# Designs tried in a protein design run: peptides against a protein of PDB entry 7BBL. Part 60

Target 1, 86 residues: chain A of PDB entry 7BBL
Amino acid sequence: IAQESLESQEQRARAALRERYLRSLLAMVGHQVSFTLHEGVRVAAHFGATDLDVANFYVSQLQTPIGVQAEALLRCSDIISYTFKP

## One batch from the design tools (peptide; made by RFdiffusion4, then SolubleMPNN)

Design b2_p17_4_s2 (from b2_p17_4, 10 letters changed)
Fold by OpenDDE base, seed 4:
Structure b2_p17_4_s2 (fold): chain B 86 residues (1-86), chain A 17 residues (1-17)
Amino acid sequence: as target 1 above (86 residues)
Amino acid sequence: SPEMARLLEMMSKLRIE
């Protein structure tokens, strides 16, 4: 009986997680995303892109409590949570 | 890996699945 190696199984599991998340980001495109940041700050923006390790979100039309930024960089570590309406 | 850790973190922060 042939069996897939543990390493191969883990590799497939990681790939599945990546695909799942990327599909979520894809669904996010075209919708305004609400971000909750530190100190209760809430902002809204459109998702543009992320880097390969998902360390940063590149967004557009960032609506902050004091104004709008055409383009902005959100460090993912500074994001507490985010949501959107599909 | 750091990449996977970040992935899991951002997945957990998303409120819509």
Scores: peptide ipSAE 0.699, ipTM 0.926, DockQ to the pose 0.628
Fold by OpenDDE base, seed 3:
Structure b2_p17_4_s2 (fold): chain B 86 residues (1-86), chain A 17 residues (1-17)
Amino acid sequence: as target 1 above (86 residues)
Amino acid sequence: SPEMARLLEMMSKLRIE
């Protein structure tokens, strides 16, 4: 009588959540993303990549109040929210 | 885990039009 362990079930559940989020990030590729930061600051950029612990977002063509940066790093902890149009 | 907590946090911050 074979039965999947509780630990195995939890591992699959975590993997499913990770896959779901990664799929959302893939959907952002090719679209301009709007980021809302602290103090009401809002910027726009194209998503490039993120690290394993999702601590940072590496973006391109970042439009800020003081200018445009070809490449930039956004700390995820400084992001209040972000959106894009599929 | 801390990693999973961060993942869920970033998921909650995402708004899709």
Scores: peptide ipSAE 0.697, ipTM 0.925, DockQ to the pose 0.777
Fold by OpenDDE base, seed 1:
Structure b2_p17_4_s2 (fold): chain B 86 residues (1-86), chain A 17 residues (1-17)
Amino acid sequence: as target 1 above (86 residues)
Amino acid sequence: SPEMARLLEMMSKLRIE
């Protein structure tokens, strides 16, 4: 029986993970997302997009202690965790 | 790869209720 190469299997596994994550981001659309940042800072925003290397989140209606930003850029490396309710 | 590492990192940070 023909067996798929190890490299091909790994490639499919990576693709599956990417798809799963992207679907999670799609599920975030239309819902307010709560972000926990450093020093206990917590903000809320609506997800817009992310770049191909997932280095940044482009969000809208960012609620901060000093006001609301219509559009904002969050560095993913500065995010400790984030959650939303489907 | 660095891209996959970032992906896994962001996946681990996500909490879905």
Scores: peptide ipSAE 0.698, ipTM 0.926, DockQ to the pose 0.802
Fold by OpenDDE base, seed 5:
Structure b2_p17_4_s2 (fold): chain B 86 residues (1-86), chain A 17 residues (1-17)
Amino acid sequence: as target 1 above (86 residues)
Amino acid sequence: SPEMARLLEMMSKLRIE
């Protein structure tokens, strides 16, 4: 009986995680997302895209304490948490 | 990998109502 290698199993696991994350992002599309940033700053925006290394979050209609920004870049490292209503 | 770590991090930061 042929057995899948450990390396192959790990590859499938990583692929599954990526798919799960992408599905979460897809579910986010069309909904306003609330972001909690450092120093108690909270903003809201619509998801646009993320880069291949998941270092940045590209959003639109970013509502900040000082106004609305049509397009914006949020560093994932600066995000404490984020939520949306499905 | 670093990108996998970031992916897991972002997943953990997501709160769904």
Scores: peptide ipSAE 0.700, ipTM 0.926, DockQ to the pose 0.745

Design b2_p17_4_s3 (from b2_p17_4, 11 letters changed)
Fold by OpenDDE base, seed 2:
Structure b2_p17_4_s3 (fold): chain B 86 residues (1-86), chain A 17 residues (1-17)
Amino acid sequence: as target 1 above (86 residues)
Amino acid sequence: SPEMQRLLEMMSKMVIE
């Protein structure tokens, strides 16, 4: 019987993880997301998109301690954690 | 890959209420 190669199995595993994450982002759409950034800074915003490299988070209606930004870019590396209610 | 590493990191940072 034909057997799937190890490389193919690993590829499927990566694809599965990507799909799972993307689905979670889809669930995030339409809901306000709370982000915890460095130095205890907490902001809230609506998810817009993320780039192919998963390096940036594009959001809208970013509520910061000093005001609201209609559009903003959050570096994923600057995010400590984020939460939302599906 | 770097992208996969960042993906895993972002997944770990996510908390679903």
Scores: peptide ipSAE 0.687, ipTM 0.922, DockQ to the pose 0.774
Fold by OpenDDE base, seed 1:
Structure b2_p17_4_s3 (fold): chain B 86 residues (1-86), chain A 17 residues (1-17)
Amino acid sequence: as target 1 above (86 residues)
Amino acid sequence: SPEMQRLLEMMSKMVIE
C-alpha cells in the first residue's frame, strides 16, 4: 500500500493547525476579545488582523483604563491569554 | 519553524467560551 512520506504528513499537519488557528481568529471577528497581559493588565478589543509570522495582533476599539484607542498593535509575546464568546 | 512555534503558542493562549 502506498504511504505518503513523513515529510508530507508533517506538512499536512502544519497546514491543518494553521487553518484551525485562522478559523478561530475568524470566529473572533465581530466579537469583543478580552486580553490578559503582563502585570495583571486586562484589556478588551475587537480583532482586526495578525501578521503572517504571528508576531503581532492588530485590533480596534482597544479599551484600557485610560481610554479607548481606535486602532492598536498588540505584541503576541506580551499576551498571556485571550478569550471571547463566539 | 519559529512561525509555527509562535502559532502553537498563540493557540495555547486562546480560550473560546
Scores: peptide ipSAE 0.683, ipTM 0.921, DockQ to the pose 0.784
Fold by OpenDDE base, seed 4:
Structure b2_p17_4_s3 (fold): chain B 86 residues (1-86), chain A 17 residues (1-17)
Amino acid sequence: as target 1 above (86 residues)
Amino acid sequence: SPEMQRLLEMMSKMVIE
């Protein structure tokens, strides 16, 4: 009986997770996203892009408590949670 | 990997309405 190697199984699992996440980001496009940041700060923005290692979130029209930034960079470590309506 | 850890973290932080 032929069996897929453990390494191959793990590779497929990682690929599946990546695909799932990317599809969720795709669903985010075109919708305003609400971000909860540290110290109770809440902001809203439109998704622009993310880098390959998912370390950075590039957004546009970032609405902050004190104004709007046309473009902004959010570090994933600075985000507590984020939500959007598909 | 660090990438996978960040991916999992960001997935856990996401809430879909």
Scores: peptide ipSAE 0.686, ipTM 0.922, DockQ to the pose 0.774
Fold by OpenDDE base, seed 3:
Parts: C-alpha cells; sequence; structure tokens
Structure b2_p17_4_s3 (fold): chain B 86 residues (1-86), chain A 17 residues (1-17)
C-alpha cells in the first residue's frame, strides 16, 4: 500500500506556509505600509524585497520623523508590527 | 528551522486593514 512519508508531508506543509507569506507580501506591492518599530517609532514606506532567511526588509520612500529616504533597509527583528490596506 | 521560525514571526506581525 503506497503512503506518503512523514518527511514529504512536512516539506509540503513548509512550502505552503512560504507560499502564503509570499502572496501576502505581493498584496503589499503598490501600497504604503506602516511600520511600528521599538520605542514607539513609526515609519511608512513601500515594500521592495525581502531576503530568503527573512532577516531584512528592503523598502523605498521611507518616511521617518527626520525626513524621507529613497531606499532603506529595515531589520525584521526591529519591526514590532506592520499594516497595510489591500 | 530558524528561517521557518522567523517566517512565522513575520506572519504574526502582519496586520491587514
Amino acid sequence: as target 1 above (86 residues)
Amino acid sequence: SPEMQRLLEMMSKMVIE
């Protein structure tokens, strides 16, 4: 009797989670995203890209309390939360 | 894996309006 291995099932589950997250990031494209950082700092920017190990967010048009940066890097570990309107 | 844990954390940090 043919049966899928446990390892194969786990691989499919991980792939499904990765796909779901990538689709949510795709939905952010073209919309301004609001980021809440440490110490109550809040910024707004447009999503550009993220690396494969989910350590960094690359954004554009970053609005900060002291000005606007055309391109910027946000460490995912420094992000408390982020929101956008689809 | 550490990467999968970070993925789950970033998913939980996201709020869709």
Scores: peptide ipSAE 0.683, ipTM 0.921, DockQ to the pose 0.781

Design b2_p17_4_s4 (from b2_p17_4, 9 letters changed)
Fold by OpenDDE base, seed 3:
Structure b2_p17_4_s4 (fold): chain B 86 residues (1-86), chain A 17 residues (1-17)
Amino acid sequence: as target 1 above (86 residues)
Amino acid sequence: DPEMAALLAQMAKLRIE
């Protein structure tokens, strides 16, 4: 009986986690998300989409300290954390 | 696995209660 290689097992584990993550992002679509950025800046915006590498967040109705931006791009590298209420 | 580590770091930013 052949046994699955360690490499294959790791591949499946990684794929499973990525699927769960992407599914979570999908659940955020259309909802307001709270983002914590550097320097203590916190903003809220409606999640729209991300690119394939999840390097950027494309959002709308971004509430900033100086007003609301209808459309905006948030670089994930500038984000410390984010959360939303289902 | 560096690829797995990167994914985990990315996922860690999302806070789910």
Scores: peptide ipSAE 0.577, ipTM 0.893, DockQ to the pose 0.755
Fold by OpenDDE base, seed 1:
Structure b2_p17_4_s4 (fold): chain B 86 residues (1-86), chain A 17 residues (1-17)
Amino acid sequence: as target 1 above (86 residues)
Amino acid sequence: DPEMAALLAQMAKLRIE
């Protein structure tokens, strides 16, 4: 009887988590999200979209300490964490 | 699995209230 390889099992596990994560991001669309950046900087913005590898967050109405930007790009590498209210 | 670890680290940044 054939048995699924360990690599195949791991691939399925990663795919399942990836799908769950992407679904969570989709739920954020149109909502305000609070982002915690480096150096203690915290900003709020409406989430728009992200690229396929989630390297960048495309947001609108970005509230920064020095003003509001209608549209902005946040590099995920600059983000420590982000909070969302479903 | 480094690929899995990277995904988990990415997911860990999200805090849902």
Scores: peptide ipSAE 0.583, ipTM 0.894, DockQ to the pose 0.836
Fold by OpenDDE base, seed 2:
Formats: sequence, C-alpha cells, structure tokens
Structure b2_p17_4_s4 (fold): chain B 86 residues (1-86), chain A 17 residues (1-17)
Amino acid sequence: as target 1 above (86 residues)
Amino acid sequence: DPEMAALLAQMAKLRIE
C-alpha cells in the first residue's frame, strides 16, 4: 500500500490529541473545577462548556474572592491552570 | 509544527488528578 505522507500523519496525530483533550473536557461537564488565574487568584466553578477553539470556559457557581457568581465566562488566556477530579 | 505546539500548550493547563 502507498505510504501515508508526513503531513497526513501529523494531521492525524493532532486530530487524535485534540479528540483526547475534548473528551477530557467533556468528562468535566457538571463537575467542580479549580482554576488558577493570574495574580494568585484561585476560583472554583462547575464546568459547563467551551467554544470550539476553547477560547472561553462557560461555568456556573463560580466561587470568587468576592462571592458566588451563578454564571460566568472565563477566558482561557487568563487561566494559568485548572484541575479536575474525575 | 506550531499548531501542535499550541494544542499542547492548551492541554498543559489541564491537571488531571
């Protein structure tokens, strides 16, 4: 059989990794996630969804230093890291 | 591959316990 091109192999590798990542996010739906933001700010919220390019996190019950926000939008660019306990 | 690098950087933010 004809050998798959390097470009095609790389595309498949990215696609597989992307799928793995998206499945991880899917597993977080409805669960509380701890987010580490800049300036040492840490918040917890229930993960709802992301947009297609994962530029934003749509969350609920966001526990912030000033109180609980029922619904919130977290920009991924403002997130240093986040943890999830499956 | 900058696209792969960007994806890895995005994924690196997620810490699975």
Scores: peptide ipSAE 0.593, ipTM 0.896, DockQ to the pose 0.801
Fold by OpenDDE base, seed 5:
Structure b2_p17_4_s4 (fold): chain B 86 residues (1-86), chain A 17 residues (1-17)
Amino acid sequence: as target 1 above (86 residues)
Amino acid sequence: DPEMAALLAQMAKLRIE
């Protein structure tokens, strides 16, 4: 019997993981998220949205060591890790 | 697969409590 190509299988697996990840991000909307950035910098902000490539996180009420920014853009490449409580 | 690896690395940054 015919079988799906390995590339097709990998494509489906990737798509499934991406969907799961995006759903996780969706769950973060409106919630405060703690971000760990480079050089030990830690900030907190309410997650708003991300672009399709998840290259950037659009957040609000970004709490930084020197103050709060009403709106901000965080480059995902600058993020080491982030956490939130669903 | 480099794309898969990149996606996994991206997902690994998220810590769900």
Scores: peptide ipSAE 0.540, ipTM 0.883, DockQ to the pose 0.851

Design b2_p17_5_s1 (from b2_p17_5 with H1E L2V E5R Y15W)
Fold by OpenDDE base, seed 4:
Structure b2_p17_5_s1 (fold): chain B 86 residues (1-86), chain A 17 residues (1-17)
Amino acid sequence: as target 1 above (86 residues)
Amino acid sequence: EVTFRMADVEALLAWTA
């Protein structure tokens, strides 16, 4: 039988990841997210919204080493990775 | 837990024809 090409496999993987990402946004609403920033800085905040074209995060209760910000914007350039518990 | 690398997210959000 015919085997899927590597290119097709990659397309499927990208599509799956995109779907997972989009669904995760819904699951993340109101939940705390842990962000890994540059220089080893780690912060936690409650997800508010995101800019789908730039991947900016609008968050609340941002817990930083120097205090808590009620509302904040985490730009994609600030973030290395983020983790949350569905 | 669910983890995303921002580099991956950026790639996903980038326009591709």
Scores: peptide ipSAE 0.577, ipTM 0.861, DockQ to the pose 0.592
Fold by OpenDDE base, seed 3:
Structure b2_p17_5_s1 (fold): chain B 86 residues (1-86), chain A 17 residues (1-17)
Amino acid sequence: as target 1 above (86 residues)
Amino acid sequence: EVTFRMADVEALLAWTA
């Protein structure tokens, strides 16, 4: 029996990640997101919008170690990872 | 909870560009 090629398996994996990412954007609406930034800095903010091409995050109520910013822009280059509760 | 690594997202977006 012929087995699926490695390339085909990788294509399916990428397709699954793309779908998961797009669905997560919808799931983040109205929710707080926890961002892990460089140098171990962690912040929390409410999701506002994102640029699908660059993955910039426009957020509100950004909680930082020194206070809360009403509105902020988090560039993809600033972020290591992010977590939220759907 | 759901977690994404930005490195994975960036690689994904670059591929689809």
Scores: peptide ipSAE 0.562, ipTM 0.858, DockQ to the pose 0.629
Fold by OpenDDE base, seed 1:
Structure b2_p17_5_s1 (fold): chain B 86 residues (1-86), chain A 17 residues (1-17)
Amino acid sequence: as target 1 above (86 residues)
Amino acid sequence: EVTFRMADVEALLAWTA
């Protein structure tokens, strides 16, 4: 019997990831997010918004090693990964 | 707990139909 094409499988995988990502953005509203940055630096901040084109994170109450920043912008290039508890 | 790697996000957002 015929199998689903590789292209179709990849398309479904990307679609699933897109949905998961978009839903996670909604889930982050009002929650604190932990960001893992380069050189082992970890920060925490409240999610505000994100740029769907560049994946920039606009956050508030950013807790850094040198203090708390009321408002901040975390660029895609600054971040390795991020975690939150929905 | 939910975790995303920015590499995955970047690759996803860079894709255009």
Scores: peptide ipSAE 0.567, ipTM 0.859, DockQ to the pose 0.632
Fold by OpenDDE base, seed 5:
Structure b2_p17_5_s1 (fold): chain B 86 residues (1-86), chain A 17 residues (1-17)
Amino acid sequence: as target 1 above (86 residues)
Amino acid sequence: EVTFRMADVEALLAWTA
């Protein structure tokens, strides 16, 4: 009865998360995404693109508490979490 | 709905970076 090593389990977990993340990027194209930022700030914007190395989000129609920005860049350090509807 | 925590994403990307 062979058993998968802990290392192998962790590798599979990372691979699964990566696949889910990459698939979500494709699903987000052109869709509105809700971003939860620091200090309780929440904004919504249409997904444009992201950097696969640092997860910077290039978005459009960013709805903020003080107005709407046609184009904007949300850095990974600005974001706590984000949600979208496929 | 699908939600991602940036901390999880960063951890993943940090590994591949």
Scores: peptide ipSAE 0.567, ipTM 0.861, DockQ to the pose 0.663

Design b2_p17_5_s2 (from b2_p17_5, 6 letters changed)
Fold by OpenDDE base, seed 3:
Structure b2_p17_5_s2 (fold): chain B 86 residues (1-86), chain A 17 residues (1-17)
Amino acid sequence: as target 1 above (86 residues)
Amino acid sequence: EVTHEMADVLALLEWTA
């Protein structure tokens, strides 16, 4: 019996991970997200929207060390990681 | 809680810096 190639198996695994990531974005709607930026800076903001192609985050109520920004754009190059509670 | 590393996300989406 012919078996699926290793390359095909890996492709299916990656597709499954991409699907899971998309679901996580849906779960983020209406929730506050904690972002870890460069130089150890951590900020919190409410998720608004994201551009999947370049992973830009459009957020509101961005809490920074010096105050709150009503609206902001966080580029993928600004972000190390992010955490939220679904 | 769910945590995503941006580097992993970009790799997953096949986006190169």
Scores: peptide ipSAE 0.610, ipTM 0.872, DockQ to the pose 0.597
Fold by OpenDDE base, seed 4:
Structure b2_p17_5_s2 (fold): chain B 86 residues (1-86), chain A 17 residues (1-17)
Amino acid sequence: as target 1 above (86 residues)
Amino acid sequence: EVTHEMADVLALLEWTA
């Protein structure tokens, strides 16, 4: 029987990861997300939406060391990582 | 809990900052 090429296997793996990621975004709706930013800065915010093209995060109730922003944009360049609880 | 590294996400989305 025919075997799938390594390239095809990689494509399938990437597709699966993309789907899982999209599902994680759905699971994140309405939840607080902890963002690790540069220089050791950590913030928390409620997920609103994301621009999948550039992975921008539109969030609300952004808790920063200097206060709370009702609405904010976190650019992909701002973020090292983020964590949430489904 | 779920943690995503932005660099990995961007790579997955075929985007480079």
Scores: peptide ipSAE 0.612, ipTM 0.874, DockQ to the pose 0.585
Fold by OpenDDE base, seed 1:
Structure b2_p17_5_s2 (fold): chain B 86 residues (1-86), chain A 17 residues (1-17)
Amino acid sequence: as target 1 above (86 residues)
Amino acid sequence: EVTHEMADVLALLEWTA
């Protein structure tokens, strides 16, 4: 019998992962996020919004080694990974 | 607890820095 193409299966899998990711973004609303940046730097901030095109993070109360910024922008190029507790 | 690697996110969103 006929079978779904490999390309179609892969497309569905990626679509499912995209949806899961979008839901994780929604879960971050109102929560503090821990960001791992380059050179071993770790910062924490409250999630505000993200630009899906560029993956920029707009955050507030950014806690850095040199102080706290009320509002800040973290570019995708700044970030290695990020963690939050939903 | 949820962790995302930015490299994976970018690949998923079909974006290259």
Scores: peptide ipSAE 0.612, ipTM 0.874, DockQ to the pose 0.578
Fold by OpenDDE base, seed 2:
Parts: sequence; C-alpha cells; structure tokens
Structure b2_p17_5_s2 (fold): chain B 86 residues (1-86), chain A 17 residues (1-17)
Amino acid sequence: as target 1 above (86 residues)
Amino acid sequence: EVTHEMADVLALLEWTA
C-alpha cells in the first residue's frame, strides 16, 4: 500500500510545531514575559509584537537590572530563552 | 509555564541569525 514519504512526514511535523509556536505568540499578547539574555542577565517585559522573519521582540515596560524602559526592542541575538504563563 | 529556547525557535522558523 502507498505510504507517506519520510520527507512529507517531517514537513507535516514541522508545520505542526510552527503552528503551535504561533499560537504561543498569540497567547503571549498582553502578558509579561521573562527573558533570559546573555551573561546571566534576566529581564521581564510585556509582549507587544514580534517580527517573525528576524524574531525580534517589541516589548513594553522592560525591567532591566539598571532600570525600566517604557519601550524596547529585543533582538533574537540578545535572547537565550523566554518564559511566560498562559 | 511555557519556555522557548531561541535557538530552537530560529531553527523551527528556518532563520539563521
């Protein structure tokens, strides 16, 4: 019997993961996110938007070790990981 | 809680910084 190719299976799996990720972004809207940056720096901010092409994060009320920025841009190169509560 | 590793995200989105 005919079976789906491994390549097709992988494509479907990746598509599913992408959809899950996009849904997580939607869930972050209006919520505070904790970002782990390089050199052990951790910040918190309210999620505004992201550029999916570059994975830039546009955030507000960024709490840094040295103060709060009303609005800020976090580049993908700045970020190791991020966490939020749905 | 949900945690995303940026390296994994970039790979998933097929983006190389």
Scores: peptide ipSAE 0.609, ipTM 0.873, DockQ to the pose 0.596

Design b2_p17_5_s3 (from b2_p17_5, 5 letters changed)
Fold by OpenDDE base, seed 5:
Structure b2_p17_5_s3 (fold): chain B 86 residues (1-86), chain A 17 residues (1-17)
Amino acid sequence: as target 1 above (86 residues)
Amino acid sequence: EVTFEMADVRALLEWTA
């Protein structure tokens, strides 16, 4: 019986996640995203763009606990997770 | 709803970059 190597299994998993991620970026364009930040802070913003190397999020209408920021940059180090409705 | 963990995304991008 043919068996897939561990390396091949990991490669398939990464490929699947990458495809899912890239497709989600297209789906998020112009839509509101909910970001979970550190210390239980949650913010919402409209997705603009992201980097393909470090996943910085360029967003607009960022709703923070202290007000709305018209344009903002959320670094990957700021974010625990994010959620959107396709 | 669709949720992504940034740790997963970061790991993926660091590997592919």
Scores: peptide ipSAE 0.581, ipTM 0.858, DockQ to the pose 0.661
Fold by OpenDDE base, seed 2:
Structure b2_p17_5_s3 (fold): chain B 86 residues (1-86), chain A 17 residues (1-17)
Amino acid sequence: as target 1 above (86 residues)
Amino acid sequence: EVTFEMADVRALLEWTA
């Protein structure tokens, strides 16, 4: 029985993770996303787009504890985690 | 509901250059 090499298996695993991430981005389009930032700060915004190189989030209707921003950019360095409902 | 850790995302993107 032929089996693929460990290296090949790892390559497929990386590809699968990348696909999962990309598909999640597609699923976020038109949805509100909840972001957990540093110091326990939580904000919500409608997903617009991301930079595939840095994972910056371009969002709209950003709801923060001190107000709402029509358009905003959330840098990957500002974000700890994010949640959304597909 | 789906949750992602930004650290995981960054690691993935860094690997893909």
Scores: peptide ipSAE 0.571, ipTM 0.856, DockQ to the pose 0.749
Fold by OpenDDE base, seed 4:
Structure b2_p17_5_s3 (fold): chain B 86 residues (1-86), chain A 17 residues (1-17)
Amino acid sequence: as target 1 above (86 residues)
Amino acid sequence: EVTFEMADVRALLEWTA
């Protein structure tokens, strides 16, 4: 069998990530998500929606070190990573 | 658990946009 090129591997990786990401959005609806922000700040919130163009997260019940915010917007520039349990 | 790096997400969305 022919060896897959590096470019082809990258294409498959991007396609897989895209599908995984889009499916995860559906899976996150109504679930709590743990966000890792800059400078070691970690917050948890229930996923509401996201902007596919900017990747902003609209969340509820945001648990921050200083309290709980009922509704909040997390900008993609503030987020290092996020984790949820399907 | 499922984890995403935001840098990867941003790069992906920018690429597809």
Scores: peptide ipSAE 0.579, ipTM 0.857, DockQ to the pose 0.603
Fold by OpenDDE base, seed 3:
Structure b2_p17_5_s3 (fold): chain B 86 residues (1-86), chain A 17 residues (1-17)
Amino acid sequence: as target 1 above (86 residues)
Amino acid sequence: EVTFEMADVRALLEWTA
């Protein structure tokens, strides 16, 4: 009886995670995203685009404690996590 | 809601790069 190897199981798991992330990018189009930044700062913005290599987030209507920025760039080094509602 | 940790995202992208 043939069984799936551990290596094969890991490959499927990684593929599933990649697909989940890529699909999330598509789902974020036109939606507001909540970003958790360093020092407990939380901001909200509308998703514009991202770089697949460095994971920069190009956003609009960025709501910060000091005000709203029409356009902004959030670098991966600025972000701890992010949440959105599909 | 869907949440992603940036560290996990970077690790994933670096793995596939």
Scores: peptide ipSAE 0.576, ipTM 0.857, DockQ to the pose 0.684

Design b2_p17_5_s4 (from b2_p17_5, 9 letters changed)
Fold by OpenDDE base, seed 4:
Structure b2_p17_5_s4 (fold): chain B 86 residues (1-86), chain A 17 residues (1-17)
Amino acid sequence: as target 1 above (86 residues)
Amino acid sequence: EVTHEMAEDLALLEWVA
């Protein structure tokens, strides 16, 4: 019985994660999302959209510790994690 | 919850329901 290679298993796992991620982006449109950034900074914002390569998150009503920004851009590289209620 | 490394690579993402 042939065993799937480790590389193949990893590829499949990566594909699954990517799909779930993309589905999450679709699901969070228009919803408030809680973002965890570096240095323990946490912000909340309504998700609007991303660019084609999902390098940036375009959000509105960004609630920061200092105030609220009507429109803002969050770089994916600055985001450690995020959660939302679908 | 979605988490990932400091990289714009979706392959580095983790998903926790």
Scores: peptide ipSAE 0.036, ipTM 0.620, DockQ to the pose 0.202
Fold by OpenDDE base, seed 3:
Structure b2_p17_5_s4 (fold): chain B 86 residues (1-86), chain A 17 residues (1-17)
Amino acid sequence: as target 1 above (86 residues)
Amino acid sequence: EVTHEMAEDLALLEWVA
């Protein structure tokens, strides 16, 4: 009996997560998303689009602790997690 | 829910729900 290498298993797992992530981005379009940023800051915004390398999130109606921005750019590196309702 | 240890590294993504 032959077993798949640990490295190969890890690569497949990462690929699966990447695909699920990309599909989540498609599902988010037009919906309000709740973002958790560093230091416990939480914001909500309508998701519009992202860069091809998923470095930046282009959003609208960004609700921040000090006000609302009609249009804004969120850097992916600023985001710890996010949730949304399809 | 999607979480990132490092947002630029897709290998560090965690899909929760």
Scores: peptide ipSAE 0.035, ipTM 0.619, DockQ to the pose 0.223; fails the geometry check
Fold by OpenDDE base, seed 2:
Structure b2_p17_5_s4 (fold): chain B 86 residues (1-86), chain A 17 residues (1-17)
Amino acid sequence: as target 1 above (86 residues)
Amino acid sequence: EVTHEMAEDLALLEWVA
């Protein structure tokens, strides 16, 4: 039997992570998500959707340190991590 | 928990939880 190359294994691993990420977006719909932004800023919001290249998060009821925004746009590049309960 | 250095590069994503 043929052995898969290391490069191929790495490609599969990266693909798996991408798939898991995209699936997480689906799971986030309708749920409150906790976002960790730069400089330790933490916000919570209801996830709505992303654009086609997943560059932006469209959220609602964004709870920030200074108040709540009904609608907001979070740039993915500003997000360090997020967590939610499916 | 989902983490990434640059969200524009999905290859940098990591799943912790």
Scores: peptide ipSAE 0.034, ipTM 0.622, DockQ to the pose 0.204
Fold by OpenDDE base, seed 5:
Structure b2_p17_5_s4 (fold): chain B 86 residues (1-86), chain A 17 residues (1-17)
Amino acid sequence: as target 1 above (86 residues)
Amino acid sequence: EVTHEMAEDLALLEWVA
């Protein structure tokens, strides 16, 4: 009988989440995404690209509480969550 | 929905369908 180690189980789980995340990035290109930021701030923007190394989101038509920015950079660390319609 | 804490890497992200 063979049993997967706890370490292996965790590795597999992490790999699955990574894959799902990467797939979401590919799927959201060009789509409007709703971002949840800190302090309950909600913004919407069209996703352009992301920098996997620096963890930056390059977006366009960013709708913020104080106006719309044609082009903007969102730091991944500023984002709590996001949703979009494929 | 994609959520993450202070994402140290992609492994800290959560995917909620």
Scores: peptide ipSAE 0.035, ipTM 0.622, DockQ to the pose 0.201

